Peptides against a protein of PDB entry 2AKA. Designs and how they scored, part 224

Target 1, 299 residues: chain A of PDB entry 2AKA
Amino acid sequence: MEDLIPLVNRLQDAFSAIGQNADLDLPQIAVVGGQSAGKSSVLENFVGRDFLPRGSGIVTRRPLVLQLVNSTTEYAEFLHCKGKKFTDFEEVRLEIEAETDRVTGTNKGISPVPINLRVYSPHVLNLTLVDLPGMTKVPVGDQPPDIEFQIRDMLMQFVTKENCLILAVSPANSDLANSDALKIAKEVDPQGQRTIGVITKLDLMDEGTDARDVLENKLLPLRRGYIGVVNRSQKDIDGKKDITAALAAERKFFLSHPSYRHLADRMGTPYLQKVLNQQLTNHIRDTLPGLRNKLQSQL

## One batch from the design tools (peptide; made by RFdiffusion4, then SolubleMPNN)

Design b2_p29_8_s3 (from b2_p29_8, 15 letters changed)
Fold by OpenDDE base, seed 5:
Structure b2_p29_8_s3 (fold): chain B 299 residues (1-299), chain A 29 residues (1-29)
Amino acid sequence: as target 1 above (299 residues)
Amino acid sequence: SAAAALAAAQAELAALEPEIEALIKKLQE
């Protein structure tokens, strides 16, 4: 069943070449969350490399179709520059920034045109994610005053599709009831059938508080549940803290925390990767009979 | 050209169709 994800990746690439990717109802996982929710850190932890643009405000300004492929070698490829293999992930980051700026200009505008990035690595499971711009309410810099609505409209192009799973990323150190990710997920998936909750920043919660009820799926129940993760702090990222060391610290956090120790085997980035791989694979399996009809309609 | 890109994409999709059918069949077993 692991071969299903690469097959869908080829379909996704083919459709991207004709400029129709945003409107396609392909089995995929869209990543949604507010600015600074920790989306980029989650994705980088999957790869084990720093490769996403960083900064304050809206960092992701185009959808990033991130195709993780288990391989014996480690390199990245972009659909827009076929045949170029990137082995330096800093160059991958720079290419994302350059390709974003090429389309959107330097005004920090957004574009619905995806960037397709494939990462081959021995350290990843087969997984395709669509990283979407972070939801914001306040335009920064030269952003248009309606940037909030532009982002929402872009997200809606993906998350309203029936075959789109939603990875809703919410920080635990903020009011989860007001999570932008969970709100948009509830809007388009009111029964919680397509949504997977990720709770970040569990290590930044005030002493004596915890997200146990959320992680146990008791507060805002999702059929696919919640997974807690602990990402590197911005200080740790700036200090070039090793991702492997951060993953070990994450495991230790869950095991040692009184409120989470009983959940520890169902928490953390490695478990999240496994769950997403399995859920995407199963979702593809369930939707594949319909993909034939879609292919025929696009021919 | 846009026309050439479309033709190439259609050819790629057509090439993938047998693989999809084979996988669907395998998953239904």
Scores: peptide ipSAE 0.022, ipTM 0.554, DockQ to the pose 0.573
Fold by OpenDDE base, seed 2:
Structure b2_p29_8_s3 (fold): chain B 299 residues (1-299), chain A 29 residues (1-29)
Amino acid sequence: as target 1 above (299 residues)
Amino acid sequence: SAAAALAAAQAELAALEPEIEALIKKLQE
C-alpha cells in the first residue's frame, strides 16, 4: 500500500507537464483555510524545515503540489527544473517566490498554474498535499479588488472534485462557526464525507476556554474527525526555533492541558501526518478502479 | 482482513502500472 502514493505522484507529474492538471480527478488532499490560519506552518512541520514563503497578506499565490516521499536522503526537486537537487531549504523558498513572481508579476496577483515540489526526507511519510491560497476578504497592496472571488474560484476548481479530500485548517482563537475553511468545505461537502478538520492556535485561546467539544467531534461533526495542532509562533519562526523542539512542545501542551490530556495520543503534527498518509492511501485504493477505466479511455 | 485489503490494493497497483507507464510515454511524445 505504501507504493500507491508514489504511483499517483507519477500521474500528477505527467499531467502537470502537459498543462492538464485541472482536468483530472486524481485522488488528492487540498489544503484550505483563511489567511494566517496556520496552513504553511502545518506543512513545514511535516518536512521539519522552513521552506515556504513568509510575509503579510496572501503568501501562497499559486497552488503548491507538495509531494512528500520517505527516503534515506534529504533534498527537494521542482517539476519545472528537473534534475536540480535542492539541499538548502532556503533556496527552495527562494525558488517558490521566484517562480510565483515569474507568472503573477509584481502586482501580487494569483495564478491557477500549480508549482510541483517533491521533498525527499527520512522524516516524512509518503503524502501529497495541494496547498491553496488563503481565503481573504481584504485586498492588500496592489492586489485586484476582486481577489477574494479569484481565490474562491481557484479553490473551487480543486475542492469540487469528487476524488479531492479537503484538509480544512481553522484557528481555535477565532469563532469556529465562522471558519472560512469549514464554510467552503460544507458548501462542497455538505455531509462531511471528504473533509478532515485541523484546529490550529490551541495555545492562543483565552484562559478558561477550550476546543474540546470540537476536537471530540461533538460540535460540528465530520466523518473523518478533527485533529488539533500547535504550530510555532511567528516570534519562534523569526527566531529560527528548531521544529523538533516545537514538536516536543506541542506534545507537552496536549499532555499537560486538562481539557486535552485524554485526547493527546490523537492530537499533534506527527499523528496528523500518520492519519493523512492512511486516509490518502485508502482513498487512492478506493478510486483506483475508476481511475484505471479513465486511463484506458485516454490511451 | 487487513491482509486481504493489502493484497487487493497490490493487485490493483500491479494492474495499473503498465497502463500508467504507457500513458506517461504517450504524453511525453
Scores: peptide ipSAE 0.022, ipTM 0.552, DockQ to the pose 0.037; fails the geometry check
Fold by OpenDDE base, seed 1:
Structure b2_p29_8_s3 (fold): chain B 299 residues (1-299), chain A 29 residues (1-29)
Amino acid sequence: as target 1 above (299 residues)
Amino acid sequence: SAAAALAAAQAELAALEPEIEALIKKLQE
């Protein structure tokens, strides 16, 4: 019996190969957040590998359809280079950069054309995420002056879809009322039905402050709630701190923190991955009848 | 109950796989 997520992945691949002409609102999770909100780190923590572009400013410049597939082997495949298996995740990073530059040029522009990356790993649950460019207000380098609006428009193409779940990534060390992720989510999902909140940088909050009220879903209620995570610091990333060690440190953080200890079993990257797998699976199940009807009408 | 519902949904989806594959093929033409 094929899993629901892999089946939708095949549809995604097919539609991506033909271009954006598929008006099918596929069940998916779009990842949204401001620049430096920790989106890339969350995704890398799921895989347990460093494979996403890093840098200052806009790192993700094309939508990245990240298809995680539980497998006995570890490798990656791109839709744009079928048949090539990547076992070195540095090469995966380089391919993302190269493919991004091929389409966007060297001016750090953006493109709405997705990159489709499938990662097979024994350490992942079946999960598909669409990583979207980080929201920014300030162009960097040779970026067009309207880059903020271009990014926003790109995000809106995904998050306005009814079958799109929104993974809203917000840093805890910033005013959550000003979270770009939560603002855009509230704009397209005012009732908080499609939004899953991720709170990053909990370890970087000022002494004597915490995000307990947010994580308990009391401040800005979302139907699907909030999950706190602790990502590697930039120093840890630059120092090539092992993701497994970082996940252990994350667990320790929640267990030892007075404000979060009681939530610790519902926090952290492994729990987030599990929740997202379940949420996506259930969402696919609930949307399947409609999807079937749409597919049949196109046959 | 959740497991049963998942299994049922998977079975329905499996039954649709040939149609989906046919659609995919058609779209790739």
Scores: peptide ipSAE 0.020, ipTM 0.582, DockQ to the pose 0.038
Fold by OpenDDE base, seed 4:
Structure b2_p29_8_s3 (fold): chain B 299 residues (1-299), chain A 29 residues (1-29)
Amino acid sequence: as target 1 above (299 residues)
Amino acid sequence: SAAAALAAAQAELAALEPEIEALIKKLQE
């Protein structure tokens, strides 16, 4: 079954080249969450590299189709720059920014046109994620005043699809009931069948508080459950703390925390990556019979 | 050209059909 994700990646690339018709419902995982929810950090932790744009406001302004491919070598490739191998992940970041600006202009606008990025690494499992713009209510820079609705409309194009799984990223240090990620997920997946909850910033919760009930799936139950993660702090990022060291610290956090130690084997970024790989693989398997019919309709 | 890109994508899709069919058959076994 390890070949299912690469197969879908080829389909995704082909469909991206022709302009995805609204009727294409490829098995995929869309990543949703508010600004500063920790989405980018989760994705970077999967790769073990800093490669996503950073900054204040809307960082992701185009859908980023992130195709992780387990390989003996480490490099990245963009669909829009065929044949160019990126070995410096800072250059990957710069290319994302440049390609985003090329389409959206300098006004920090958004575009529904995906960027397709494939990352080969020995440190990743086969996994495809669609990173979507962070939900926001506040326009930044020269963004239009209706940017919130533009983002929501863009997200809805992905998350309403039946074959789209939703990775809902929510910070633990905010009211989970007010999580933008969980709200949009509940809107399009009211039964919680397609949603995977990720709880970030568990290390930033107030003393004496914990997210145990959430992580145990008791507060806002999702069929696919919740996985807690601890990302690098902004200070750690600015200090160029190694992601490997951060992952070790995350493991230590869960093991040493009285509220989470019993869950520690089902928490953290490595476990999340494994779960997503398995869930995506199984989801592809279940949707492949239908995918044939859709493929034929596009020929 | 846009036409060439479309043709290439269609060719890629056509090439994937047999692979998908083979995979579906394997999964049904």
Scores: peptide ipSAE 0.022, ipTM 0.576, DockQ to the pose 0.551

Design b2_p29_8_s4 (from b2_p29_8, 14 letters changed)
Fold by OpenDDE base, seed 1:
Structure b2_p29_8_s4 (fold): chain B 299 residues (1-299), chain A 29 residues (1-29)
Amino acid sequence: as target 1 above (299 residues)
Amino acid sequence: QQQAALQAAQQTLADLEPEIDALVARLAA
């Protein structure tokens, strides 16, 4: 049985070539969250490689269409340089940075023009995500003073679409009621039909506190629920801690935590990846008839 | 039931392939 996701990737590639003027609501998952919410770490954990830009402030400054494809080989390809296979994921990171800077200039501004990155790996499930710039209120460096609103406007271009699922990434060590990700999701999806909650930094919560009620979908109910994950610390990232080892530690965390043990089989990065694969597959299935009609109208 | 839905979706995608190819070709020109 052919996977639906890789086939839709072809449409996504084609639409990326058309640019923003394409009046197409593609089935997709947009990743949203505040700065330092852990979005990049979640995505890197899916791949099992360090390949995303890192730094203070706004790291993602263009939408990154990340197409994960299960394969016997491991390599990456960019749509803007087709035919070049990247096997060194450090080079992938550098290419993202270079391509971002090429379009945004030196002021660390943002651009709504996506970067399309396809990663082939034996360690991934088929999954396509659109990583969006992290929400921020404070410009850094030479960023324009209205950068907050520019980011918001960019996010809204994606998350307002009916066929867009929203992966809302929120850190547990902050007040979840004030989560930027959940706020924007609630604005565009007030009934919580399109939003999947990801709770990061569960290991960084204050002693005696937990996110059990959130993870059990009792505090801020989403139809699609919440999945907790434990990412590598910044120290672990800087120290190049192996992601596989980090995933094992994540599993151990949930199994050993009194508040999360009963949820452990429905937590963690591997489970999140599986759920997202299933959610996207089902979403594609449901939207294909409409997509077909739209495609035909544009031909 | 889910398998039937997946098969139907696959057929839909198969039907889209020529359209996708045409779109890609148009964009490349």
Scores: peptide ipSAE 0.021, ipTM 0.567, DockQ to the pose 0.038
Fold by OpenDDE base, seed 5:
Structure b2_p29_8_s4 (fold): chain B 299 residues (1-299), chain A 29 residues (1-29)
Amino acid sequence: as target 1 above (299 residues)
Amino acid sequence: QQQAALQAAQQTLADLEPEIDALVARLAA
């Protein structure tokens, strides 16, 4: 069944070549969350490499179609420069920044035109995610004053599609009722049929507080539930803490925490990756019989 | 360029048709 994801990837690439990717109802997972919610760290933890742009404000300014493919070799390839294999993931980061700037200019504007990045690795499960710009309320630098609405409009192009699953990333150290990710998910998926919740920054919660009720799906229940993760801190990233060591620390966190010990086997980045692979595979299976005819009618 | 890209996409879809059919059949069994 894992072969379904690469098949859909090839279809996605074909449609991307004609600039229709954002308007197509392909089986996919859109990643949504506020700025600094921890989206980039989650994605980097899947790959096991630092490769996403970092910084303050809006860092992701174009949709990033991230296609993870299990392979015996490790390298990355962009759709816009086929045949070039990237083995240095710092070069991958630089290419994302350069390709973003090529389209958006220097004013930190956004574009709905996706960047397509495929990562081959023995350390990943087959998984396709669309990383979307972080939701914001305040323009930074030379950003347009209506940047909030531009971002929302861009997100809506993806998350309103029936075949789009939503990975809603929310930090635990902020009020969940104010989660940008859960708000937009509730708007377009009021019955919670397409939304998977991710709770980050569980290690940054105040002493005596926990997110147990959320993780047990008792508060703001989603059909597909919530998965808690612990990402590297900014200090750890700056100190180049190894992702493998961070994943071990994450496991230890859940096992040793009184509120999360009983959930530990259904928490953490490795479990999240597995769940997303399964959810996407099942979703493709359910939609594939009608997908061919639908896609043919769009060409 | 747009026309060439469209033709390439159509060809890719055509090339994938047998694989789609095979996978659908396998999943239905």
Scores: peptide ipSAE 0.021, ipTM 0.591, DockQ to the pose 0.724; fails the geometry check
Fold by OpenDDE base, seed 3:
Structure b2_p29_8_s4 (fold): chain B 299 residues (1-299), chain A 29 residues (1-29)
Amino acid sequence: as target 1 above (299 residues)
Amino acid sequence: QQQAALQAAQQTLADLEPEIDALVARLAA
């Protein structure tokens, strides 16, 4: 029998294709965070490939349902391009951009219509994430002046659902109390039952400061805790540093840092993948009985 | 106990699988 996550992916694809995805409370993880919080880098580090749109401002302008599937082969498929297998991940990036522009136009507007991307790889754990547009307070380019509220409304369509887990991505080099990700999570999950904290940019903190108290779940406690990660810097990306080398550097960072060495086995991108896989699997298990009843009335 | 719960969930999905497949097939036609 297939794993639970791939089977739920089939439900996601089926209901997305018929336009009913918004009405289904599917067990899923929504990724939220401010612009430049490091969301895209976290997702790319899971796959081990560069495949997401990059740039300044709002790069994710449609929800991206990213379905990672452990497989012996490596390729990607889009729900909107049935039968086409992508083996070049640069082409995956271009397709995301093209499909986004097809719906939103070139004015950097947003659309609530998801893009469904499935990535098969021997280097991933089974994991489904919904990457959502980054929260912003400042419109860029030709964006409408109310873009902040449009993004917020879009996010709320996902994160308010009871079966939605929230991956709240916050940079360590900013005040965590002012984290857009944690603010929205607190609004819809005041008891911290559905929220997983990810702390990025730990390597960019000021000298003499650390996020130990946050990572130990002592400052702003979440029931599901916090996981720190170190993404590739812009310099590393420009220097063509591969993700494998970046993951090794991340491991070294945690092991060598006086404030984090004792947490090193519970930090980093590989551990985050494992935790998310486990939490999503358990969440699916707990929610499927209720989901079945709802689905039977809609199928 | 966790394994039993996982198996029960898998069975639930298996029960829905034919319906999902039928829906997917209809959309592909």
Scores: peptide ipSAE 0.020, ipTM 0.557, DockQ to the pose 0.039
Fold by OpenDDE base, seed 4:
Structure b2_p29_8_s4 (fold): chain B 299 residues (1-299), chain A 29 residues (1-29)
Amino acid sequence: as target 1 above (299 residues)
Amino acid sequence: QQQAALQAAQQTLADLEPEIDALVARLAA
């Protein structure tokens, strides 16, 4: 039996190829968060490879449709260069950067035109995410003063869609009441029906503080709840620390922390992957009848 | 129950394939 996620991926690819992404309310998960919220690290932890652009400022400048597909082989493929299999994930990173620069130029501008990347791996669950540019208020390089609003408008094209789930990534070492991710989610999903909260940087919280109330869904309730994760430190990333080792350290963190021990089985990157896979699958199931009707009406 | 729901969804998707193909063809023209 074919998984629903790969089937919807085929639909997504077909519509992407014809430039009609904006007109389709496809079941998907959009990833939102402020700059440096840890979005890229979460996505790389799913793949188990370093493959996303890194740096200061706005790193993601185009939507990245990341299609994870469980497979016996490990390779990546871009929709814009079909047939080319990437086995070196550094080359994947370079291709993302090159393709971004090709469209946006050298001014660090943004473009709403998505990059479609499919990753086949034995280490992933079937999962499709749309990584969106990080929200910022500070222009960099030759960016226009209104870059904040350009990013926001781009995000709104995705998150306002009824069939879009929102993966809201917020750092724990910042005031969650001021989380860009949770703010935009609340704006378009005021009842918290479509939002999944991810709390990063739990290991960077001040001593004597914790995010227990948030993770227990008591502070800012979301129907779909919150999942805490611990990403690699910047030092670990620069040192090319193995992601598998980082995942073990994450597990140890939750198990050893007095405030999180009781939640440990419902925390961490592996659990997040499982939850997202299940939620996306269920969401596809629930939205397909409506999608059918919409497609029929457009014929 | 989950398996039945999955099968129903798959059937729905299968039923959509011809329509999707037709729509894609129209939009590409």
Scores: peptide ipSAE 0.021, ipTM 0.568, DockQ to the pose 0.039

## One batch from the design tools (peptide; made by RFdiffusion4, then SolubleMPNN)

Design b2_p30_1_s1 (from b2_p30_1, 15 letters changed)
Fold by OpenDDE base, seed 1:
Structure b2_p30_1_s1 (fold): chain B 299 residues (1-299), chain A 30 residues (1-30)
Amino acid sequence: as target 1 above (299 residues)
Amino acid sequence: SAAEFAAELEKLFKEIDALIEKLKKEEELL
C-alpha cells in the first residue's frame, strides 16, 4: 500500500516524458482555487520550505506536478533536468520560474505542459498534487485578454477526468457560495464525490463570524468533507517566519478558537497531509486495475 | 494481490521506459 503513490509517480513521469500526458486518466489530486486563495501556501506548508514563485497576478502559469516523497534526505529533482539535485529551495523557485518562462515566453501566457517536481524529505508524507493556475477574472500586465478562459480550459483538462480528485481551495474571508474553486468542482463533480474542500484564511474572518457550518459539512456538503487550514500571512512570509512555527500557530488557532476547538483534531495542515495521503492511496488502489487494463490495451 | 499487481506494473513500466528510450534514439537519428 505504501508504494502505490511512488509507482504512480513513475508512471506520471514516463507519460510526461513521451508527451502523452493528456490522454491518460491517472489517479491524481488537482489543486484548484482562485488567485490568492492560498494554494501555494498550502503546498509550501506541506514541504516546510519556501519554493514556489511569488508575485502579483498569475504566479502558477503551468501545471506543477508536485511529487512529495518521504525520504531520509531532503532534496528536490525536476523531470526536465534529471540527475540535478537541488538542496537550496530558492534555486527550486528560480528553476520553476525559468522553466515556466522558457515555455510561455515573454507574454506571461499559460501552458498546459506540466512541470514535474519531486521533493524528497523526512518531513513529508508520500503525496502527489497537481497545482493548477489560479482562476482570475481580470488580465494583468501583458496577459492575453482571454486568459480567464485559457485558465478555465486548462483546469477542465484535469478536473473532468474521472480519476482526478479535486482539492478545492477557498478562502474563508470571502463568500464561499461564490468560491471559484467550489463552482468549478460542482460543475465537473455535481454530486461532490471527487472534491475535498480546503478552507484557508480562517484567521482573517471578520470578528463574530466563523466557518463552522462549512467545516462541519453542513452548508455545502462534500462526501470527502472540508479541512480548515491557517497559512502564514503575507507579512509572515515576507518576514521569513519559519513554517514549523507557523504550523504550531495554526494548531494553537484551532485549539483556542471557540468555534473550531471541537474540530481541532480534524483541522490544520498536518491533518490535511494525512487525509490526502490516505485518500490518494485508496484512490490509486481503486482505480489502478482499470488503469492497468487501459495501459495493457494501448501497448 | 497487491504484490502481483506491483510486479505487473513494474513490467509495464519497464516497457514504457524502453519505449521512451527508443523514441529518444529515433529523435537523435533525425
Scores: peptide ipSAE 0.058, ipTM 0.612, DockQ to the pose 0.031
Fold by OpenDDE base, seed 5:
Structure b2_p30_1_s1 (fold): chain B 299 residues (1-299), chain A 30 residues (1-30)
Amino acid sequence: as target 1 above (299 residues)
Amino acid sequence: SAAEFAAELEKLFKEIDALIEKLKKEEELL
């Protein structure tokens, strides 16, 4: 079963290379969230490296197919520059920015054309995620006035597909009932069959409030449930707190919090990685026979 | 079986890889 995710990765690479991404319902996980929901921090916590673009406004402007592969060595490879191994993750960040700008130009526009990034690491489980642009309502700077609708249309190209699982990232320090991630997930998955909830910023909730009812799947029930995570604060990032120390602090947070202590073994970034690996593997197993038959009829 | 399915997929991948290589060669000839 461990070879199913790498197999789907080769399919993704093949279809990206021929420009036929739109017609195939590949088993995958699309990551959705509002701007500043903590989506990029969740993905970087999986890798244990800072490698995603940073800034104000829309940071992710193209879909990023992030293929995590367990390996004895740590390096990254892009589909658009085959044979180049990146060992410096700052160079990975710069290549994402450069490849984005080559297609979108200088106007901070978006493109539906994916970037395919494979990361080999001893610290990851086999996992493929499609990172999508953060939902926004207000154009900033030189962004197109219809940028909200362009982002929505791009997200819909992924999340409407039956074989797409949805990782809905929502901040706990905002109204969860009004979460942009949960709203789009409910629109395309009204029965909550394909959606996994991630709740970030649990450490930034107002005193005397908690997300216990959400994390216990009682408020907005999803068949696949919710997982709480604690990302590095901006102060921790500026203070050069490493991801390993952040993961230890996350574990301590859940164990010490009166509302979350009983859930602590089903919370945090390491548990989220395990759940996503298992759910994706099972989803590939269940969908791949149908996909094979469809592919055989098209080839 | 899972092994038979994997072998069939490997065949499909070889076909896909051959198609990609063919397309690249066609692009190099243009």
Scores: peptide ipSAE 0.068, ipTM 0.625, DockQ to the pose 0.031
Fold by OpenDDE base, seed 4:
Structure b2_p30_1_s1 (fold): chain B 299 residues (1-299), chain A 30 residues (1-30)
Amino acid sequence: as target 1 above (299 residues)
Amino acid sequence: SAAEFAAELEKLFKEIDALIEKLKKEEELL
């Protein structure tokens, strides 16, 4: 089963190289969430590096196909600049920003054209995610007034596909019933079959409140359940807190919290990564016969 | 190029077929 994710990665690369938004419904995980929901922090915590654009407003402005590959070496490669190995993850961040700006211009607009980034690391499981622009209601800078709808339409191109799993990232310190991620997931997956819930910012909830009922899958049931995570705070990021130290703090948080201690072995970023690897692998296996038939019709 | 893409698709198709066969055998053993 270990070779299924790399096989789909090669399919993704092949389709991306020809500029066809492949009509092929590839098995994938789309990451959705509101702005500042913690999506980028979750992805960086998988890699153990700071490499995604940061800032206020819409940070991700193109889909980012993030292919994590377990390897003895640590480096990144972009599909648009083949043969260049990035070992400095700040240079990876700058390349994402530059390649985004090349297509979208200076107006902070969006483009549906993916960036394909492969990260080789000894610290990752094989996992492919499509990071999508954060849902927003308020245009910033020179963004078009309809940017909310443009983002929504872009997300819908991915999440409406039957073979797309949805990683719905929602902050716990906001009304989860009104989560943009859970709303869009419910729209396209009304039975909750394709959606995995991620609850961030559990450490930022008001005193005397908890997300226990959500994490126990009692409030808004998803077949694939919910996983809570604790990302680095903005203070921790600004203070250059190491991701390894943050993961240790996350583990301590769940183990010490009265409401979450009993769930602690099914919470946190390492568990999330494992679950996503397993779910993607199984999903590829289940969809592979249908994918074969579609590919055969194109030969 | 379109020709390179077609060649890669054919290769990937063969690999998919091989994996499907492997998975079927594994399922039969369970």
Scores: peptide ipSAE 0.099, ipTM 0.718, DockQ to the pose 0.654
Fold by OpenDDE base, seed 2:
Formats: structure tokens, C-alpha cells, sequence
Structure b2_p30_1_s1 (fold): chain B 299 residues (1-299), chain A 30 residues (1-30)
């Protein structure tokens, strides 16, 4: 079963090369969440590197197909720049920014055309994620006034696909009943069959409050449940706090918190990565026969 | 080229079919 994710990656790359990405219901995990929900921090915590664009406003402006591959070596490759190996993850960040600007222009517009990034690392499990633009109601800079709807329409192109799993990222320090991620997930997956909940910013909740009922799947039940994570703060990111130290702090948080201690073995970034790898592998197994038949009928 | 793409897809289909058969055999053994 370990080879199923790499096989789907090769399919994804082949279809990307011919420009037919939009019509294929490939088994994948789309990452959705409001602006500043912590999506990019979750992805960077999987890699253990700072490599995603950061800043105020809509930072992700194109879908980022992030293909994580377990390897003895650490490097990145872009589909648009074949043969170039990136060993400096700051250069990876700069290439994402440059390739985003090349297609969208300087006006901070969005494009549905994916960036395909493969990261080889000894610290990752095989996993493919599609990082999607953060949902926002407020245009920034020269963004069109309808940017909220443009983002929504882009998200819908991915999350409406039956073979798309949804990683719904919600901050705990905001009203979870009003979570943009959970709202869009419920719209396209009303039975909660395709949605995995991620709760970020558990360390930033008001004193005397907790997300226990959500994490125990009692408040807003999802079939695939919820996983709590503690990301680096923006101050920690700006201060270049080591991700390994942040993962140790996350573990300490769950183990020491009275409301979460009993859940600690089913929380945190390492557990989330394992769950996503297993869920994607199983999902590929279940969908691959139908996908094969569909693809053969289109040739 | 379209021909190179078709050849890659045929290769991928053969690999998919082989994996499906392997998975079926593993399920029959369980």
C-alpha cells in the first residue's frame, strides 16, 4: 500500500503537464480555512521547514499541490522547473512567490492554476495536500471587491469533487460554529464523510475555556473526527523558532492541559500526519478502480 | 507530446492494474 500515494502523484503530474487538471477527480486532500487559520503552519510543521509564503492578507493565491515524499535526502522540486533541486527552503518560498506573481500579476489576484511542489524529506510521510487560498471577506491591496466569491469559486472546484478529502482548519480562539472551513465543508459534505477537522490555536484560547467538546467530536460531529494542533505563533515564526522545538512544545501542551491530557496521544502534528497518510492511502485504494475505468473511457 | 502522454498513461494504467490485482490478492488472503 505504501506506493499508492506516489502512483497518484505521477498521475497528477501527467495530467498537470497536459493542462487537464480541472476535470479529473483524483484522490487528494484539499486544505481549507479562513485567512490566518494556520493552514500554512500545519503544512510547514509536516516538513519541518519554513518554505511557504507568509504575510498579512491572502498569501496563498494559487492552489499549491504539495507532494510530500519520504526520502533519505531533503530537497524540493517544482513541476514548472523540472530538473532543479532546491535544498534551501527559503529559495522554495521565493519560487512559490515568483511563480504566483508570474501568473496572477502584481495586483494580488488569484488563479485556479496549481503550483506543483514535491518535497523529499526523511521527516515526512508520503502525503499529498492541496493548499487552497484562505477564505476572506476583506479585499487587500488591489484585490477586486468580489475576491471573496472568486476564492469561494476556486475552493468549490476542488472540494465539490467526490474523491477530494477536506482538511478543514479552524482556529480554537474563534467561534468554531462560525468557522469558514467547517461551513464550506458542511456545504459540500453535509454528512461529514470527506471532512477531517483540524483545530489550531488551542494555546491562544481564553483562560478557563477549552475545545474539549469539539475535539471529542461532541459539538460538531465529523465521521473522521477532529485533531488539535499547536502551531508556532507569528512571533515564533518571525523569530525563526525551530519547528522541532515547536513540536516538543505542542506535545507538552497537550500532556499538561487538564482538558486535553486524555486526548494527547490522538493530538498534535505527528499524529495528524499519520492520520492523513492513512486516510489518503485508504481513499486511493477505494477510489483507484473507479478512477482507472473513468480514465480509460476518456482515452 | 500527445503520444508521450498516451504512453505514460498506458504505463501508469499497467501499474495501477498490477496494484489493484495485488490488493485483491491480499484481501483474499485475509
Amino acid sequence: as target 1 above (299 residues)
Amino acid sequence: SAAEFAAELEKLFKEIDALIEKLKKEEELL
Scores: peptide ipSAE 0.114, ipTM 0.733, DockQ to the pose 0.673

